# Peptides against a protein of PDB entry 2FGR: the designs that were tried, part 159

Target 1, 331 residues: chain A of PDB entry 2FGR
Amino acid sequence: SSVTLFGIVDTNVAYVNKDAAGDSRYGLGTSGASTSRLGLRGTEDLGGGLKAGFWLEGEIFGDDGNASGFNFKRRSTVSLSGNFGEVRLGRDLVPTSQKLTSYDLFSATGIGPFMGFRNWAAGQGADDNGIRANNLISYYTPNFGGFNAGFGYAFDEKQTIGTADSVGRYIGGYVAYDNGPLSASLGLAQQKTAVGGLATDRDEITLGASYNFGVAKLSGLLQQTKFKRDIGGDIKTNSYMLGASAPVGGVGEVKLQYALYDQKAIDSKAHQITLGYVHNLSKRTALYGNLAFLKNKDASTLGLQAKGVYAGGVQAGESQTGVQVGIRHAF

## One batch from the design tools (peptide; made by RFdiffusion4, then SolubleMPNN)

Design b2_p19_1_s2 (from b2_p19_1, 11 letters changed)
Fold by OpenDDE base, seed 1:
Structure b2_p19_1_s2 (fold): chain B 331 residues (1-331), chain A 19 residues (1-19)
Amino acid sequence: as target 1 above (331 residues)
Amino acid sequence: MEVDEEAKKEFLAIAKEVF
């Protein structure tokens, strides 16, 4: 049996030039290069190639010292693993987000990430961003010559919102090919939720690919999200991402990522471009800087996610600039 | 058994609607 304490503390100075009122926001923010976290994990060898595992992980807010408390909402799983793969029980990343967010060069956090995994429709479910689920059972295959897959089901437990009676039910999975420099995957998911107190299906399809050329890495995402409402038209968003990263001087990494969010229900687009740099002071400590531009068109109100400073929207058709400069420490 | 069959039907339904 082994138990490991682990974590990341990531804290930054952040600035955005516009909030919902058109005013600038600045201060101390969190999780700019990686989500700050504290976790416990361990394994037990049960013999015969079978292992038990546990993983407990919560978010850390270094700006306020977790004033709202600490929880294990990032991951709270028990697992069995072996030659058959891994089965997990408990709150986790859903299989689709776990695989497809791996193509995001900004680690699904800060002002630079792909924002496609979002609640696009004012869904009333707690996890309507398609990232995690409660009451989740997941299965991950081994890697067979590059081919791998993951599947998940989350129980709704008769959770209701308004007239919706299956809120939080998730079904989804991915198929992937991971071999050497190449990664490619396709993910499909449906989540039951509510919009305006009415039953709604959050349907998601995501295609991801990356290739590591050694001197640079390219990564891309194509996603469609549909909130299918029992009453009213579908709320559809097509999201596109293309990114590149390259090592700099053996101690640094530069990243450039573009995303387009085509919000069909409001006939409005948003363009995001982010430049990032990470400077490794050690294997565990890095300095980083992010510069992001978000251009909303027409009725689009998207905001950059400067966690701890400002993560709200902007006025319709307004553009936002964000900066983060911070320290990431892993233990 | 019933939950597994329902989950399979839901997964197949979304796959058919997306493709």
Scores: peptide ipSAE 0.009, ipTM 0.351, DockQ to the pose 0.014
Fold by OpenDDE base, seed 3:
Structure b2_p19_1_s2 (fold): chain B 331 residues (1-331), chain A 19 residues (1-19)
Amino acid sequence: as target 1 above (331 residues)
Amino acid sequence: MEVDEEAKKEFLAIAKEVF
């Protein structure tokens, strides 16, 4: 058996030029290049190619020292793995987010990520962003000549909100092809939630692809999220992303990513452009900088996620500029 | 982007039969 303590401490100075009042915000933020975390993981060889595993991981907030406490809400799984793949029990990334966020060149964190995995409808469920679930069973196949898949189901445990039952139920999965420089995936998911105390289905479809040319990598995402409501019509968002990354001088990486969020229920678009740079001081320590521009149109109020400084919206139709400069250390 | 609502419906139907 093995047990590994691991983590990341990522802390930055962050700035956004506008909050909901139109004022600037600045300070010490967290998780600009990677989500800060502390975890324990281990495996036991059971013989015959069968292994037991555990994984316990929580978020670290380096700016306040976890003043609100510590928990294992990032992942808290026990697993069995072998030639059949891996079965996981417990809170984790849902299979769709685990696979499809891998095409985000900003690693689903900081001010630069693809923001499609979002609660677009003021859903009242705990995980209405489609990223994680409680009470989750997941299965991941082996890789068969490039082909792989993952499936998951989360129990609702009769959770209710207003008149909505089955809140927190997830069903979803992906199919993928991962071979050499190419990756491509299709993900489908449904979550049960509530909006305004009424039953709502959060449906998601996501296509992702990437190709590594050696000198540069291209990556793309296409997503539709739809909150299906019995009253008031559907809240639909079409999200698009295209990104490129390239190594710089053997110790750096530059990233450029564009995203478009077409928010159909409010007939409003938002455009996000992010430039990022990572400078590796070692295998474990990096400096980074992110520069993001978010242009809201019409009724759109999206804000950049400068965690620890400002992660709220802006006034309708307002644009926001964000900067992060920080240190990432892995142990 | 048109979503293939039929393919999605089929996938969700199969998934509901498995789970």
Scores: peptide ipSAE 0.006, ipTM 0.412, DockQ to the pose 0.012
Fold by OpenDDE base, seed 4:
Structure b2_p19_1_s2 (fold): chain B 331 residues (1-331), chain A 19 residues (1-19)
Amino acid sequence: as target 1 above (331 residues)
Amino acid sequence: MEVDEEAKKEFLAIAKEVF
């Protein structure tokens, strides 16, 4: 049996030029290149190719020392694994987000990431961003000549919001091909939630692909999120991402990513472009810088996610510029 | 453990819209 303590402390100085009032925000932020975390994990060999596993992981907030407390909301799983793949029980990334966020060159954190995995409809469920679920059972296949898949179901446990039942129920999965430089995946998910106290289905479809040319990597995402409401019509967002990364000077990585969020319910688009640089001081320590520009059109109010500084929206049709400069340390 | 037959039907419906 093995037990591993692991973590990341990622802390930055961040700036955004506009908040919801049109004012600038700046300060010490967290998780600009990777989500800061503390975790415990381990495995036990049960013989016959069967293994038991556990994983406990919580977010670290280096700016305030976890003043709101520490929890294992990132992952809290027990698992069995073997030649059949892996079964996980407990809160985790849902299979769709676990796979499809891997195409995000900004690691689903900071001011640069793909923001498609979002609560687009003021959903009242705790995980209406489609990233994680409570009460989750997940299954992941082995890789068979490149082909792999993951499936998940989360129990609602009869959670209600207003007249909505089954809140927090998730069903979803992906199919993928991962072979050498190529990765491609299709993910489908549905989550039960509430909007305005009424039952709402969050449907998600995501296509992702990447290719590593050695000298550069290209990555792309196509996503549709649809909050199906019985009253008031559907809230649909089409999200698109294209990114490139390249190694620089043997110790650096440059990243450029563009995203478009076509918010159909408000007939409004947002455009995000982010330039990032990571400088590896060691295998465990890096300096990084991110520069992001977000242009909202029409009724769009999206804001960059400068965690610890400002992660709110802006005024309708306003543009926001964000900067992060920080240190990432892994242990 | 009743696998919610409705959740399966809905997942299959979404999957059929994609394929």
Scores: peptide ipSAE 0.010, ipTM 0.412, DockQ to the pose 0.014
Fold by OpenDDE base, seed 2:
Structure b2_p19_1_s2 (fold): chain B 331 residues (1-331), chain A 19 residues (1-19)
Amino acid sequence: as target 1 above (331 residues)
Amino acid sequence: MEVDEEAKKEFLAIAKEVF
């Protein structure tokens, strides 16, 4: 059996020009280019093409030294893998987020990412952003001529919030085609939650695609998230993303990404535009900079996610500018 | 492992609203 210690420490100086009061925020932030993490993983060959695996991964907060403690909430899985694919038991990325966030050129972190995987409805469940689940069983197929899939189910374990039962139940999956320069995927998921102490279904549909032209990569996402509520009507958001990335001088990468969040329940849109640059000092160390603009319209109050500095909303119809400059180190 | 047949029906209902 081999055990590998691995991690990322990503720390930045971040600025946002507006908070909920209209004031600027600045300081030391975390996870601007990649989520900071510490992990342990290993595999055992069981013979006959069968392998056992484990993966334990927690988030690192370099700005405060994990003042709230360390846990394995990023991933805590045991697995079996072989010619049939991989089965995982334990908390992880749900299959839909694991696949469909791969089209986000900002790696679902910092001020630049696609923010569609969100709790749009003030859901009271722990994972109402549709990113991870507790009590998860996942299955991932091999790649068959480009075709692949993943499926997951999370047990609710009779969790209740208010009058809502089955809270934290997840069912979802994706189908994908990954061949050469092309990737395309469709994901579907439902999660049981509560809003205002009442049973609510979080339905999610996501289409993703990317093409690598060698000189540049294009990537796109189309998503609908719908919180189905018995009282007050559905909370629906349509999210769109288009991004491009290109290598620069053999040591850098430039990224440009646009997203639109059409928040139907408040008849309001938000537009996000992010420019990013990564400069590789080595295979393990990079400098980076992100510049993001978020334009809220009408009743929209979205804020950029400058983790460790400010991740709250802004006043309705206000625009926010964010900057991150940081160091990423992998080990 | 009884896959909750209701969860399957709801997932299939969502899939039918999409296709």
Scores: peptide ipSAE 0.006, ipTM 0.350, DockQ to the pose 0.014

Design b2_p19_1_s3 (from b2_p19_1, 14 letters changed)
Fold by OpenDDE base, seed 1:
Structure b2_p19_1_s3 (fold): chain B 331 residues (1-331), chain A 19 residues (1-19)
Amino acid sequence: as target 1 above (331 residues)
Amino acid sequence: MEFDEEAAKEFLEILEKVL
């Protein structure tokens, strides 16, 4: 058996020029280039190509020393793996988010990431962003000539909110082709939730692709999220992302990503553009900077996610600029 | 998961507009 302690501490100075009041916010923030984490993982060889595994991972908040406590809400799985692939039991990334967020060049964190994996409808479920689930069983296939897939089911355990009786039920999966420089994936998911105490289905479809040209990488996402409400009509968002990254001088990486969020229920768009740079001081330590611009139109109130400083919305139709400069250390 | 044919059609229409 093996046990590995691992982690990332990522802390930054962050600034956003507008909050919900129109005021600037600045301070020490976390997780600007990678989510800060502490984890334990291990494997046991059971013979015959079968392995047992465990993974326990929680988020670290370096600005306040985890004042709200530490937990394993990032991942808390036991697994079996072998020639059949991997089965996981416990809280984790749902298969759709695990695969489709891999096309985000900003690692699904900080002020630059694709924000499509969101609770668009004030859903009352804890994981209505479509990222993780409690009570999850997941299965991941091996890679067969590039083809791979992942599937997941989360039990609701009869969790109720208002009249909704299946809150937290997830079913979803992806199919993918991963071969050399090419990656492409299609993901489908449905989560049962509540909005205003009424049963609501969060349906998600996501297409992702990337190609590594060696000198640069291109990546893209197309997503629809639909909160199907029995009363009040559907809340639909179409999200688009296109990004590029390139190595710089053997020690750096530059990233540029654009996203569009077409919020159909409010007939309002938001445009996000982010420039990022990472400078590797070593294999484990990097300096980074992110510059993001978010333009809300009409009734859109989206805010950049400067975790630890300001992650709220802005006034309708307002634009927000964000900056992060930080240190990432992995162990 | 019930297949939402309408959602799939809307997604394909999005794809056709972006490509």
Scores: peptide ipSAE 0.008, ipTM 0.429, DockQ to the pose 0.012
Fold by OpenDDE base, seed 5:
Structure b2_p19_1_s3 (fold): chain B 331 residues (1-331), chain A 19 residues (1-19)
Amino acid sequence: as target 1 above (331 residues)
Amino acid sequence: MEFDEEAAKEFLEILEKVL
């Protein structure tokens, strides 16, 4: 068997010009280019092309030294893999988020990412952002001439919130085509949750595509998230993303990404634009800067996710500007 | 997972607006 210790420490100076009170926030933040993490992983060759695996990964908060403790909530899986693909047992990214977040040029991290994978409805479930699940079984196919798929089911274990009796049940999957410079995927998921103590289905459909031209990469996402409530009507959000990245001088990468969040339940839109730059000092160490602008319209209160500094909302119809400048170190 | 035909139609309408 092999055991690998791995991690990322990503810490930044961050600024946002508005919080919920209209005041500026600044300080030391975390995870601006990559989520800071500590992990253990390993594999055992069982012969005949069969392998066992484990993966334990937790988030690191470099600004406070993990003041709330450390856990393996990022991933805690055991797996079997072979010519049939991979089966995973334990908390992980759900198959839909694992595949469809790969089209986000900001890797679902910092102030620039696609924010569509969100709890749009004040869902009371622990993972109502559609990113991870507890009690998850996942299966991933091999790649067959570009075609691949992933499927997952998470047990609710009779978790209840109010009158909802199946909270935390997930079912979902994706189909994809990954061949050379092209990637395209369709993902579907349903999660059982509660809103206001009432049973609610979080339905998600996501299309993603990217093409790497060598000189630049284009990437896009189209998503609908619908919280289907028994009372009060559906909470629907249509989210769109288009991004481009390009290598700079052999040691850098520039990224530009736009997203639109059409929040149907409040008839309100938010526009996000982010410029990012990563400068590789080595294969393991980078400097980075992100500049993001979020324009809320009407009743929209979305905020940029400056983790460790300010990740809350703003006043309705207010715009927010965010900056992150930091160091990412991988080990 | 029941196939939500309405959600699929709304998604296709989104695709038609973006493509």
Scores: peptide ipSAE 0.008, ipTM 0.476, DockQ to the pose 0.012
Fold by OpenDDE base, seed 4:
Structure b2_p19_1_s3 (fold): chain B 331 residues (1-331), chain A 19 residues (1-19)
Amino acid sequence: as target 1 above (331 residues)
Amino acid sequence: MEFDEEAAKEFLEILEKVL
């Protein structure tokens, strides 16, 4: 058996020009290029090609030293793996988010990521962003000539909110083709939640694709999220993303990503454009900079996620500019 | 998960507009 300690400390100076009051915010933020984390993982060979595994991972907040504490809410799994693939038990990324966030060139963190994996409807469930689940069983296939899949089910354990039962139940999966420069995936998920104390289904459909041309990579996402409410009608958001990345001088990477969030329930769009640069000082240490513009239209109130500085919304129809400059260190 | 034919149609219509 082996045990590996691993982590990332990612800390930045961040600025946003508007908060919910219209005021600027600035300070020391976290997780601008990669989510800061501390983890333990290991494997045991059981013979016959069977392996046991564990993975424990929590978020690090380098700006305050984890003043709110430390936990393994990022991942806390035990697994069996072999020629059949991998079965995981415990809190993790749900299969849909694990696969479909891989097309986000901003690594699902900082001010630049695709924000489609969101609680669009004031859902009262703890994971109504569709990213993780408690009480999760996941299965991942091997890769068969490029074809692969993942499936998951999370138990609700009779969790209730208001009159809603089955809160936190997840069912979902993806099918994918990953071969050489091409990746493409289709994901489907449903979560049971509550909105206003009433039963609500969070349905999610996501298509992702990327192609690596060597000189540049293109990546795209198409997503529909629908909170189906028994009362008050559905809350639908169509999210689109297109991004490009290119290596620079063998030590750098430039990234440009656009996203559109068409929020149907409020007939309002938001446009996000982000420019990022990563400069590798070593295999473990990088400098980075992100510049993001978020344009809300009409009733849209979306804010950039400058974690540790400001991650709230803005006034309806207001635009926000964000900057992050930071250090990422991996160990 | 019940198959939502309407959600699937709307998603395909989005794909047809982007492709």
Scores: peptide ipSAE 0.016, ipTM 0.528, DockQ to the pose 0.012
Fold by OpenDDE base, seed 2:
Parts: sequence; C-alpha cells; structure tokens
Structure b2_p19_1_s3 (fold): chain B 331 residues (1-331), chain A 19 residues (1-19)
Amino acid sequence: as target 1 above (331 residues)
Amino acid sequence: MEFDEEAAKEFLEILEKVL
C-alpha cells in the first residue's frame, strides 16, 4: 500500500465594499484560488487490475488555525477501482457537483466562482447547496471513446427536520463526453430536505460545456435549481455562466467569467463578473488576484463569497465589489 | 427520482433562448 500526505494552503487579503449594513469589510481570508485542505490518500493493488483506495480530506482555515477544529468533511471515502471504473463509499462531492463544477473556471472557490450550487431556499439540510453528501455511495465509469458517467445515492438514515422525513437523501448522476479539447456534460439530481420544517425536494438540472482552443479556453454552464415546497410554492433559480481563460507569458493564467442568477421566487436577477489572474512562481506556489463585481436587481441580496472576511448578503438591489490577493501553496 | 417533465420542458425552453 502507498500513503500520500497532500494539501493546499491558500490565504489572501480580501476586501468587499458592502456588507448587509452597507459597510466595507476587509481582512485575511482563506481559499481564494483553491480551497485550503489537508488530506491523506492511498491505494493498494489487489491484483487482477483491482485496486483498493482511501481518501481523507479536510478544509484548512489559515486565518484562524482551524479554531472550530479539523474534520474530513471534504472527503472521507473508501474505494474499489478497476476496468469497471470506481465505486466510492463515504462523504464526498456528489457526482453532479464533481463533474459540473469542472466547467467553472474558478473551481467553485473564492469570490469568482459560479454560485448556482447554492441553498436558494433557506433549506435546513446540512448540504442543501448540492455540493456534497453524507452516507454517499458513488460510481464512476471509465472513459469509453469520450463517453463517461457518474451516479450517486446518499442514505437519509431516517433523519427528520420538523415534519420532513428522509432529509439528506440524494439521488443523482451525470453523463458526459470528454474528448481532446471538448468536454460536455448533463447532470440531474434530487435531494430531500426541509424548508420551514416542511418536506422539500431540491431538484437540480445542469448542462456544462467547454472547449480548449490551445490559446484560450471557453466554458459554459446552464442550471435550474428548484426547491419544491408543499406550502408557499416552488423556489426556482435559473443560473447561467460563460467564461474564458488564457495562458499569459508561459507562467500566468487570466480568467474572465460572467454569471446570471434569475431568482424566480423573488422575480429578481443578479449579475456577477469576475476577472482573475494566477501567477505560478513554481509548480507548487502561485500568487493570485481576483476582482469580482456582483449587481443585484430588485429584491436580490446575493453576496460574494470572501471566505474568512465576509460571505453574507447585501441590501436588496445593492451592488458589491470584491477583491482577493493571495498566495497558494500546494504540497 | 420522478422525472419532472415540467422542469425538463422549462429547462429546454431556457436552452432554446440561450442557444
């Protein structure tokens, strides 16, 4: 067996010009270009092309030294893999999130990412953003001439919130085509949760595509998230993303990404635009900067996710500007 | 997962407006 210790420490100085009171926030933030993490992983060759694996990964908060403790909530899996693909048991990214976030040029991290994978409805479940699940079984196919898929099921274990049963049950999957410069994927998921102590289904459909022209990459996402409530009607959000990235000077990367969040339950839109730059000092160390602008319209109160500084909302119809400048180190 | 045909139709209508 082999065991590998790995991690990322990503820490930044962050600023947002508005919080919920209209005041600026600034300080030391975490995870601006990549989520800071510590992990252990290993594999064992069982012969015949079969391998066992484990993966234990937790988030690091470099600003406070993990004052709330350390856990393996990012991933805690045991796996079997071979010519049939990979089966995973334990908490992980759900298959839909694992695949469809790959089209986000900001990798679901910092102030620049696609924010469609969100709890849009004040869902009371622990993972109502559709990103991870507890009690998860996942299966990933190999790549067959470009075609691949992933499927997952998470057990609810009779978890209840208010009158809602089956809380935390997930079922979902994706189909994809990954060949050379082209990637395209369709993902579908349902999660059982509660809103206001009442049973609610979080339904998600996501289409993603990207093309690498060598000199630049284009990427896009289309998503609908629907919290189906028995009382008060459905909470639906249509989210759109278009992004471009290009290498700069052999050691840099520039990224530009736009997103639109059409929040149907409040008849309100939010527009996000982010410019990012990464400068590789080595294979393991990078400097980065992000500049994000979020325009809320009407009743929209979305905020940029400056983790460790401010990740709350703003006043309805207000715009927010965010900056992150940081160091990422991988080991 | 019951196939939400209405959600799928609405998603297709969104695709037709964006593509």
Scores: peptide ipSAE 0.008, ipTM 0.466, DockQ to the pose 0.012

